# Designs tried in a protein design run: peptides against a protein of PDB entry 1LOE. Part 72

Target 1, 181 residues: chain A of PDB entry 1LOE
Amino acid sequence: TETTSFSITKFGPDQQNLIFQGDGYTTKERLTLTKAVRNTVGRALYSSPIHIWDSKTGNVANFVTSFTFVIDAPNSYNVADGFTFFIAPVDTKPQTGGGYLGVFNSKDYDKTSQTVAVEFDTFYNTAWDPSNGDRHIGIDVNSIKSINTKSWKLQNGKEANVVIAFNAATNVLTVSLTYPN
Target 2, 181 residues: chain A of PDB entry 1LOE as posed
Amino acid sequence: TETTSFSITKFGPDQQNLIFQGDGYTTKERLTLTKAVRNTVGRALYSSPIHIWDSKTGNVANFVTSFTFVIDAPNSYNVADGFTFFIAPVDTKPQTGGGYLGVFNSKDYDKTSQTVAVEFDTFYNTAWDPSNGDRHIGIDVNSIKSINTKSWALQNGKEANVVIAFNAATNVLTVSLTYPN

## One batch from the design tools (peptide; made by RFdiffusion4, then SolubleMPNN)

Design b2_p20_7_s2 (from b2_p20_7, 8 letters changed)
Fold by OpenDDE base, seed 3:
Structure b2_p20_7_s2 (fold): chain B 181 residues (1-181), chain A 20 residues (1-20)
Amino acid sequence: as target 1 above (181 residues)
Amino acid sequence: GDYTARIDILSISFSSVLNL
């Protein structure tokens, strides 16, 4: 059995177990993916590769992640674009296309991307988002067009707690989001 | 209009288990 675990309760100015990409940085013990400015993409990668799939056995890892986030928008009625938790190949690079959340670059399924993401999407993109226009949580497999979505009501400036778990035996990914306060 | 947003992650934990 191979296990990997890490926990960051306060993000330091020299967080050595993270690789920062784009505009992502740490300040005041937080990981800031984006400041409230236009045309910005920020990412942070865990610095060590994780053995998530074994080519010899075909086994996939079980995993669980929990995190707390805050989205603070000057205009609560128009908030772009959201963010993702994602797993991607080690050479992954930020993507700058609008609406692709810094991770994808197409609504077409692209198996070569080998990327799975849970999106917390605050902006309706007509070309691929659910037609009801709701802000939503989505599960993205090799495409910005989610394989499943659920409406989510953003509480601007409030802390949200997320738990994402993957069960390899059942091939089921679960996502929960709560606003405790 | 203004559509910008500050996005902060306050904490994260991760654990994976791979059976071989």
Scores: peptide ipSAE 0.789, ipTM 0.962, DockQ to the pose 0.928
Fold by OpenDDE base, seed 1:
Structure b2_p20_7_s2 (fold): chain B 181 residues (1-181), chain A 20 residues (1-20)
Amino acid sequence: as target 1 above (181 residues)
Amino acid sequence: GDYTARIDILSISFSSVLNL
């Protein structure tokens, strides 16, 4: 088997195993994707390639990731736009900001993006988001328009714990989000 | 209005296994 694993419990000022893109940076032991300012896109990539699919066997990796995040908005009723955990080609660069979360460019399926993302979407975009207008978790495959979504209640300023797991045998991706406090 | 937000990641772990 081929395995990849990493763990970061405190983000340092010179975090060597991350590649920072756009406005992403570390401070006070946190990874900050976006400050509370307009028109920003911040991303961070794990610096080593991950063998997620093998062309010879057709096998896809099983993976699990867990992380803790905080969204802190000055106006809890209007929060844009959210963020993603994503897997993309090694040469990936920031994509369209705003509702595209810096990882996609279209609501149309684009196989060339080769990007899978789990979105934590705080802002309703009428063109592609679920019509109920709820903040939501979404699974995005080569498109900002999620293949599946679940409503999520943002607790502004609170720590959320996330677990994402992919089972290659069943082709099922699971997402768990909890607010422990 | 103000739609901004600060988004911080506090910790992360990742593990993948590819059977060959």
Scores: peptide ipSAE 0.788, ipTM 0.961, DockQ to the pose 0.923
Fold by OpenDDE base, seed 2:
Structure b2_p20_7_s2 (fold): chain B 181 residues (1-181), chain A 20 residues (1-20)
Amino acid sequence: as target 1 above (181 residues)
Amino acid sequence: GDYTARIDILSISFSSVLNL
């Protein structure tokens, strides 16, 4: 087997196992994807390539990730845009289109994108988001238009715990989000 | 109006296993 694992409990100023993109940076032991300013995109990549799919065998890796995040918006009733946990090709670059969460650039399915993301989407984009307008968790495969979504109630300024797990044998991705406090 | 937000990640762990 080929395995990859890492854990970051405190993000340092010179976090060597991360590649920062756009406006992403570390401060006060946190990874800040965006400040509360307009027109900003921040990303961080794990610095080593991960073998997720093997072309020879066709096998796909099982994986699990856990993280804690905080979204802190000055206006609790209008919060844009959210963020993603994503897996993409090694040459991935930030995308600046509004509502595409820095990862995608089209609502159309594009298999050549080779990008999967779990979105934590706080802003309703009429063209691709669920019509109920709810903030939501979404599973995005090669498109910002999620293949599956679930409503999520943002607690502004509160820590959320997330667990994402993928079982290759069943082809099932699970997402759990809790507010412990 | 103001729709901005600060987004922070506080911690992360990841593990993958690929059978070959």
Scores: peptide ipSAE 0.789, ipTM 0.962, DockQ to the pose 0.927
Fold by OpenDDE base, seed 4:
Structure b2_p20_7_s2 (fold): chain B 181 residues (1-181), chain A 20 residues (1-20)
Amino acid sequence: as target 1 above (181 residues)
Amino acid sequence: GDYTARIDILSISFSSVLNL
């Protein structure tokens, strides 16, 4: 087997195992994807390639990730746009911002993007988001238009714990989000 | 209005296993 694992409990000022893109940076032991300013895209990549698919066997890796995030908006009623956890090719660069969350460029399925993302979407985009207008968690495969979504209630300024797991045998991706406090 | 937000990641762990 081939395995990859890493854990970061405190983000340092020179976090060597991350590649920072756009406006992403570390400060006060946190990874900040975006500050409360307009028109920004921030990303961070794990610096080492992960063998997620084997061409010889056709096998796909099982994986699990857990993380804690905080969204802190000055106006809890108006919060744009959210963020993603994503897997993309090693040469991936920031994509379209705003509702595309810096990881996609279209609501149309584009296999060339080779990107899978779990979005934590705080803003309703009429063209592709669920019609109920709820903030939501979405699973995105080569498109900002999620293949599946679930409503999520943002707790502004509070820590959320997320667990994402993929079972290759069943081809099922699971997402759990909790506010422990 | 103001739609901005600060988004911070506080910690992360990741593990993958690929059977060959």
Scores: peptide ipSAE 0.786, ipTM 0.961, DockQ to the pose 0.931

Design b2_p20_7_s3 (from b2_p20_7, 6 letters changed)
Fold by OpenDDE base, seed 3:
Structure b2_p20_7_s3 (fold): chain B 181 residues (1-181), chain A 20 residues (1-20)
Amino acid sequence: as target 1 above (181 residues)
Amino acid sequence: ADYYAEIRILSMSFSSTLNL
């Protein structure tokens, strides 16, 4: 069995196990993906490749990740765009298209992207988001257009706890989000 | 800037296991 694990309780100014892309950086022991200004895309990658799929056996890894996030918006009624947890090829690069959350660049399914993401989407894009217009959690497989979504109510400025787990045997990905305070 | 937000991650953990 091959195992990869890491835990970051505080994001330091010299976080050796992260690769920062775009506007992503650490400050005040936090990972800051975006500031409240236009045209910002920030990402952080785990610095070591993770063996998610084995070509010899065909086996896929089980994984679990947990994190705490805060979205601070000056206007709680109009918040763009959200963020993702994602897994992508090692040469992945930030994507700057509006609404694509820095990860995707098309609503068309593209298996060659080899990218899966869980989106926490605060902005309604009519071209691909659920028609009810709700802020939502989505599971994105090779496309910004989610294969499944669930409405989510943003609590502006509050800490949210997330757990994402993937069971390879059942091919089921679960997402939980709670506001403990 | 009116509708943009600051997004922060405060902590995270990750674990994966691959059977070979």
Scores: peptide ipSAE 0.768, ipTM 0.948, DockQ to the pose 0.856
Fold by OpenDDE base, seed 1:
Structure b2_p20_7_s3 (fold): chain B 181 residues (1-181), chain A 20 residues (1-20)
Amino acid sequence: as target 1 above (181 residues)
Amino acid sequence: ADYYAEIRILSMSFSSTLNL
């Protein structure tokens, strides 16, 4: 069995196990993906490759990730655009910003993307988002258009705890989000 | 514009297991 694990309780100024892309950086022991300005894309990659799929056996890894995030917007009524947790090829670079969350380039399915993401989407993009306009959690496979979504109530400026787990035996990905306070 | 947001990650853990 091949295993990969890491834990970061505080993000230091020289976080050796992360690769920062775009506007992503650390400050005050936190990873900042974006600031409240337009046209920003910030990403952080775990610095070591993760063996998520084995071509010989066809086996796919089980994984679990947990993190705490804060979205801090000037107002709670209009918040753009959100962020993702994602898995992508080793040489991945920032993609289209805005509603594409810096991870995708199209709502059309593109198998060459080889990207899976869990989006925490705060902004309604009429071309691909659920028609109810709700802020939502989405599962994205090779497209910004989610294969499944669930409405989510953003608490502006509050800490949210997330757990994402993938069970390879069942091919089920689960997402849990809670606001402890 | 005033609708953009600051997004921060405070902590994170990850674990994967691949059977071979």
Scores: peptide ipSAE 0.773, ipTM 0.950, DockQ to the pose 0.865
Fold by OpenDDE base, seed 4:
Structure b2_p20_7_s3 (fold): chain B 181 residues (1-181), chain A 20 residues (1-20)
Amino acid sequence: as target 1 above (181 residues)
Amino acid sequence: ADYYAEIRILSMSFSSTLNL
């Protein structure tokens, strides 16, 4: 069995196991992906590749990730755009910003993207988001148009705890989000 | 624009296991 694991309880100024892209940076022991301004795209990648799929056996890795995030917007009633946890090929670079969350470029399925993301989407994009207009958690496979979504009530400025787990045997991805405070 | 947000990650853990 091949395993990969890391834990970051505080994001330091020299976080050597992360690669920062775009506007992503660390400050005050936090990873800041975006600022409350237009046209900001920030990403952070684990610096080492993970063996997620084995070509010899065809096996896919099981994984679990947990993180705590804060979305802090000056206007609680109008918030754009959200962020993702994602898995993408080695040498991945920032993609289209805005509603594409810096991870995708199209609502059309593109298998060459080889990108899976869990989005925490705060802004309704008419072209691909659920028609109810709710802020939502989405599972994105090679497209910004989620294969499944669930409404999520943003608590502006509050810490949210997330657990994402993938079970390769069942091919089920689970997402849990809680606001403990 | 007042609708953009600062997004911060405070902590993170990850683990994966691949059977070979």
Scores: peptide ipSAE 0.770, ipTM 0.949, DockQ to the pose 0.871
Fold by OpenDDE base, seed 2:
Formats: C-alpha cells, sequence, structure tokens
Structure b2_p20_7_s3 (fold): chain B 181 residues (1-181), chain A 20 residues (1-20)
C-alpha cells in the first residue's frame, strides 16, 4: 500500500510542503487564496505528487481530507466566486476565466484535464450553475459544470469545517460542511 | 461595493491510501 498524508494546523510564511500559485499566499498563519478585489486567482498545491491511480492494477486511492475555511465578503448577498479543493496533474496551472474557480476553463466535459474538484460556489453563473441560483457545493469532474450539487447557506465571515472522503471500492465521494460556531 | 471576497484556509489535513 502506498500512503500519503499531511497535516497543516497553521500555515507558515514559508510553508515548505506547499507550492503557491497566482495570488495565493500565507499570512497570519492562514492560507489566503483571494482578496476582496476583482481578478484574483490564488492556489496552493501540496508539494509532493500523490499516487491517486495506478495504471498497472487500475486501482484508485481512497482519500480523506479535512479543512477549515472562511469566506469574508463585504456584501453578504453578493459574493463571488468561491473556491475548490481539487486534484489535478502535477503540471496544473491556474486558470483565469471568470467563474471557473481557477481550476477549469470550460463547461464541456474534457477527460484530458484529469481534474476533479469539490467546489464551494458562491456566485451564480447562468451558463453552468444550478438554475435555482443557490450557493452550492458541487462535485466537478473534468468540467466546471458539476455532476452533482447541493445547496449551501454561506455564513459570511464564519469558519466552516469541511470533510471530503472518497471510497474507491464504492466510487462514492462524500462531502460534509458544518459551521461549528 | 465590490462583491468579491477574501477566502482563507485555516487548517488542512489529507490522507490517501492506494492498494497495489
Amino acid sequence: as target 1 above (181 residues)
Amino acid sequence: ADYYAEIRILSMSFSSTLNL
């Protein structure tokens, strides 16, 4: 069995096991992905490659990730755009298209992107988001257009706890989000 | 006012296991 694990309780100024992309940086022991200004895209990658799929056996890894995030918007009713947890090829680069959350570049399914993401989407993009216009959690496979979504009530400025787990045997990805306070 | 937001991650853990 090949295992990869890491835990970051505080993000240091020179966090050695992260690669920062775009506007992503650490400050006050936090990872900041975006600022409350237009045209910001920030990402952070775990610095070591993770063996998610084995071509010889066809096996896919089980994984669990947990994190705490805060979205802090000046306007509670109009919040753009959100963020993702994602897994992508090692040469992945930030994507700057509006609404694509820095990860995707099309609503069309593209298997060559080899990217899976869990989106925490705060802004309604009529071209691909659920028609109810709700802020939502989405599971994105090779497209910004989610294969499944669930409405989510954003608590502006509050800490949210997330757990994402993938069971390879059942091919089920689970996502939980709670506001403990 | 602008509707963009500051997004921060406060902590994170990850674990994966691949059977070979």
Scores: peptide ipSAE 0.764, ipTM 0.946, DockQ to the pose 0.871

Design b2_p20_7_s4 (from b2_p20_7, 7 letters changed)
Fold by OpenDDE base, seed 4:
Structure b2_p20_7_s4 (fold): chain B 181 residues (1-181), chain A 20 residues (1-20)
Amino acid sequence: as target 1 above (181 residues)
Amino acid sequence: ADYTAEIRITSMSFSSTLNL
């Protein structure tokens, strides 16, 4: 069995197990993906490759990730665009910003992207988001157009706890989000 | 309208297991 694990409770100024991309950086012991400015894309990658799929056996890894995030918007009624947790090829670079969340380039399925993401989407993009216009959690496979979504109530400036787990035996990805306070 | 937001991750853990 091959295992990869890490835990970061405080993000240091020179966090060596992360690769920062775009505007992503650490501040006040937190990972800041974006500041409250226009036209910003920030990402952070775990620095070590993860063996997620084995070509010899065909086995896919089980994984679980937990994190706490805050979205802090000057105007709670107007919040764009959100962020993702994602898994992508080791040489991945920032993709299209805005509604594409810096991880995708199209609403069309593109198997070459080899990217799976869980989005926490705060902005309604008419071309691909659920028609109800709700802020939502989405599961994205090779496309910004989610294969499944669930409405989510953003609590501006509050910490949200997320757990994402993938069970390879059942091929089920689960996402939970709670506001503990 | 101002749609900007600061997005922060305050803690994170990850684990994966691949059976071979």
Scores: peptide ipSAE 0.778, ipTM 0.957, DockQ to the pose 0.933
Fold by OpenDDE base, seed 2:
Structure b2_p20_7_s4 (fold): chain B 181 residues (1-181), chain A 20 residues (1-20)
Amino acid sequence: as target 1 above (181 residues)
Amino acid sequence: ADYTAEIRITSMSFSSTLNL
């Protein structure tokens, strides 16, 4: 069995196991993906490649990740765009298209993207988001257009706890989000 | 209109297991 694991309780300025992209950086022991400014995208990658799928055996890894996030917007009613947890090829680069959350560049399914993401989407993009206009959690497979979504009520400035788990045997990805306070 | 937001991650853990 091949395993990969890491835990970060404080994001230091010299965080050795992360690669920062775009405007992503550490401040006050937190990972800041974006500041409250226009036209910005930030990402952080785990610095070591993970063996998530084996071409020889066809096996896919089980994985679980948990994290705590805060979205802090000056205007609680106007919040863009959100963020993702994602798994992508090692040469992945930030994407700058508005609404694509720094990860995707099309609503069309593209298997060559080899990218899966869980989005926490705060902005309604009429071209691909659920028509009810709700802020939502989405599962994105090779496209910004989610294969499944669930409405989510953002609590501006509050910490949210997330757990994402993938069971390879059942091919089921689960996402939970709670506001403990 | 201002739609900006600061997005922070305060903690994170990850584990994966691949059977070969």
Scores: peptide ipSAE 0.779, ipTM 0.957, DockQ to the pose 0.922
Fold by OpenDDE base, seed 1:
Structure b2_p20_7_s4 (fold): chain B 181 residues (1-181), chain A 20 residues (1-20)
Amino acid sequence: as target 1 above (181 residues)
Amino acid sequence: ADYTAEIRITSMSFSSTLNL
């Protein structure tokens, strides 16, 4: 069995096991993907590759990730655009910003992106988001247009706890989000 | 209108297992 694991409880100023892209950086022991400024994309990658699929056996890895996040918007009613947890090829670079969350370029399925993401989407994009207009959690496979979504109520400035688990045997991805406070 | 937001991750863990 091949395993990969890491845990970061405080994001240091020289966090060696992360690769920062775009506007992503660490400050006050936190990973800041974006500040409250327009037209920015921030990403952070785990610095070591993970073996998620084996071509010889066809096996896919099981994985679990947990993280805490805060979205802090000056205007609680207008919050763009959200963020993702994602898995992409090792040479991945920031993609289209805005509603594409810096990880995709199209609502059309693009197998060449080889990207899976769990989005925490705060802004309604008419062209691909659920028609109810709710802020939502989405599962994105090679497209910003989610294969499944669930409404989510943003608590501005509050810490949210997330757990994402993938079971390779069942091909089921599970996402949970709670606001403990 | 201002649509901006600061997005922070305060902690994270990850674990994967691949059976071979």
Scores: peptide ipSAE 0.778, ipTM 0.957, DockQ to the pose 0.926
Fold by OpenDDE base, seed 5:
Structure b2_p20_7_s4 (fold): chain B 181 residues (1-181), chain A 20 residues (1-20)
Amino acid sequence: as target 1 above (181 residues)
Amino acid sequence: ADYTAEIRITSMSFSSTLNL
């Protein structure tokens, strides 16, 4: 069995196991994906490749990730665009910003993307988001248009705890989000 | 209108297992 694991409770100024892309950086022991400024895309990648699929056996890895995030917007009524946890090819680079969250380039299914993401979407994009207009959690497979979504109530400036788990045997991805305080 | 937001990750853990 091949296992990959890491835990970061304090993001240092020179976090060796992360690769920062775009506007992503660390400050005050936290990973900041974006500041409250226009037209920014920030990403952080785990520095070592993760063996998620084996071509010889066809086996897919089981994984679990947990993280705590804060979205802090000057205007709680207008918040764009959100962020994702994603898995993509090793040579991945920032993609289209805005509603595409820096990880996708189209609402059409694109197998060449080879990207799976869990989005925490705070902005309603008419062209692909759920028609109810709610902020939501979505599961994205090779497209910014989610295969499944669930409404989520953003608590501006508060810490949210997330757990994402994937069971390869059942092909089921689970996502949980809670505000402990 | 200002739609901007600061997005921070304060902690994270990850674990994967692949059977071979």
Scores: peptide ipSAE 0.781, ipTM 0.957, DockQ to the pose 0.929

Design b2_p20_8_s1 (from b2_p20_8, 8 letters changed)
Fold by OpenDDE base, seed 1:
Structure b2_p20_8_s1 (fold): chain B 181 residues (1-181), chain A 20 residues (1-20)
Amino acid sequence: as target 1 above (181 residues)
Amino acid sequence: GSFQAEISILSMSFSSTLNL
């Protein structure tokens, strides 16, 4: 069994195992993806490539990731656009911002994207988001249009704990989000 | 409306039986 793991409990100013893109940066031992300003895209990539799929055997890796995040919006009623946890090809660059969350470029399925994301979407885009208009968690495969979504009530300024797990044997991705406080 | 998003803790583990 091959295993690759990492853990970051304090994000330093020169975090060696992360590649920062766009407006992503570290401060006060935290990773900041975006500031409270318009039209920004910030990303952080794990610096080492991970072999998650073998084309010869078809084997796919299992994975589990957990993180704690805070969204702090000056206006709780107008929060755009969200953020994602994502897996993308080596040398990936920031994609379209806004509702595409800097990870995708289309609502149409694009296999060449080779990108899987779990979105924490705070803004309703009528073209692809669930019609109820709720803030939501979504699973995105090669498209900003989620293959599945679940309503999510943002608690502004509060810490949320997230666990994302993928079981290769069942091809099931699970997401858990809690506000413990 | 914009916002600030911060990650404070991050952990990840990959496991497989890939033939490298």
Scores: peptide ipSAE 0.493, ipTM 0.855, DockQ to the pose 0.399
Fold by OpenDDE base, seed 4:
Structure b2_p20_8_s1 (fold): chain B 181 residues (1-181), chain A 20 residues (1-20)
Amino acid sequence: as target 1 above (181 residues)
Amino acid sequence: GSFQAEISILSMSFSSTLNL
């Protein structure tokens, strides 16, 4: 078994192992995806391509990702669309903003996207989001329309700990989110 | 609406029999 990993505990102004796109930037040793303004997209990509799929054998790598995030909304009742953790092909560029979270362009399944995302969706889009209207965590495969979702209560300004794990043997992706404080 | 989203720490680990 081969393993590759990285860890960033302080995001510097010249973070060499990240590619910043759109409004994504670093400040105060944190990665900031967007400022508190409307209609913007910010992304950060790990700069090194990862071999996670073997086209000959079909084998897929296991992975575990963990991160801590904070959402600061000036108005808790008027929040933006959300953000994602995603895996996409090399040379990926920002996609449609707003409800598409800068990662997708359609609610229809598009295998050419080759993108998997875990969305932390803070805005209800009638066309594809769960009908209960709850803010939610979703697993997105080649579409902004999640294959599975779970309600999530945003705690404005609080740190959330996230763990995302994929088990290739079982083909199961798990997501956990906790507010430790 | 709007918000600011910040990531303070991030780690990833990939493991497989692939030539990574």
Scores: peptide ipSAE 0.496, ipTM 0.858, DockQ to the pose 0.374
Fold by OpenDDE base, seed 3:
Formats: structure tokens, C-alpha cells, sequence
Structure b2_p20_8_s1 (fold): chain B 181 residues (1-181), chain A 20 residues (1-20)
């Protein structure tokens, strides 16, 4: 059995186990993905590759991740665009297309991207988002067009706790989001 | 038009287990 784990309770100014991309950086013990400035894309990658799939056995890893995030919008009525937790190949690069959350570049399914993401989407893109226009959590497999979504009410400036778990035996990904306060 | 928000992560943990 191979295991990989890490825990970051505070994001330091020289966080050695993260690779920062785009506008992502650490400040005040937080990982800041974006500032309140238009056209910003920031990402952070865990610095070590993780063994998620084994080609010899065909086995896929179980995983669980938890994190706390804050979205602080200058205007709570018009918030773009959200963010993702994602797993992608080691050579993954930030994507700058609007609405693609820095991870994808098409609503068309592209198996070659080998990217899975859980999106926390605050902006309605008519071309691919659920027609009800709600802010939502989505599960994205090789496309910005989610395979499943659930409405989510953003609490501006409040801490949200997230748990994402994947069970390889059942091929089920679960997501929970709570606002404890 | 829309407004970009400041998005911050305060803490994170991750664990994976692969059976071989």
C-alpha cells in the first residue's frame, strides 16, 4: 500500500511543499489564489507527485481532502468566478480563459486533459453552467461542464469548511460544504 | 460586468491510499 498525506494548518511565506502558479501566493498565513482584481488566475500545486492510479494493477487511490476557504467579494451580488480543488498531470499549467477557473479550457470533454476538479463556482456561465443560475458546487471531469452540480449559497467573507472524499471501490466522489458560523 | 473576489485558503489536509 502506498500512502501520501500532508497537512497545512498555516500557509507560510516559504511553503516548500507547494508550487505557486500565476497570481497565487501566501500572505498572512493564508494561501491567496486571487486578489480582488480582474483577470487574475492563481494556483498552487502540491510539490510532490502523488500516485493516484497504478498502471500495473489498474487500482485507483482512495483520497480525502479537507480545507477551509474564504471568498471576500467587493460586491456580493456579482462575484466572478470561484475556484477549484483539482487533480491533474504533473505538467499542468494555468488556463486563462474566462470562466474556466484556471483549470480547463473547454466545455467539450477532453480525455487527454486527465483533470478532475471540484468547482466552487460563483458566476453563471450560460454556455455550461446549470440553467437555474445558482452558485454551485460542481464535479468536473475533463471539462468545465460539470457532470454533477449542487446549489450553494455563498456567504461573503465567511469561512467555509469543505471535505472531499473519493472511494475508488464505488467510484463515488463526495463533497460537503458547511459554514460553521 | 462582474467583480473578482479575493479567494483564500486557510488550511488544508490531504490523504491518499493506493492498494497495490
Amino acid sequence: as target 1 above (181 residues)
Amino acid sequence: GSFQAEISILSMSFSSTLNL
Scores: peptide ipSAE 0.744, ipTM 0.945, DockQ to the pose 0.919
Fold by OpenDDE base, seed 5:
Structure b2_p20_8_s1 (fold): chain B 181 residues (1-181), chain A 20 residues (1-20)
Amino acid sequence: as target 1 above (181 residues)
Amino acid sequence: GSFQAEISILSMSFSSTLNL
């Protein structure tokens, strides 16, 4: 059995177990993915490869991740674009920004992407987002067009707690989001 | 028009288990 685990309670100025990409950086003990400036994309990767799939056995890892995030927008009514938790191949680089959230390049399914993401999407893109226009949580597999979504009400400037769990035996990914305050 | 938000992660934990 191979296990990987890490916990970051406060993000330090020189967080050794993260690789920062684009505009991502740490400040005030937080990981900042974007500032309130147009055309910014920030990412952070865990610095060590995670053995998520074994080619010899075909087994896929079970995993659970928990994190707390804050979205702080100048205007609560027009917030672009959101962010993702994602799993992607080693050597992954930032992809298309804006509605593609820096992790995808197309709404068409692209198996070569080899990327799974849970999106916290604050902006309605008519070409692929749910037609109700709601802000939403989505599960994205090799495409920015989610395979499943759930409406989510953003509380601007408030801390949200997220738990994402994957059960390899059942092939079920679960996502929960709560605002504790 | 839309506005880019400041997005911050305050804490994170991760655990994975792969049976071999």
Scores: peptide ipSAE 0.747, ipTM 0.950, DockQ to the pose 0.919

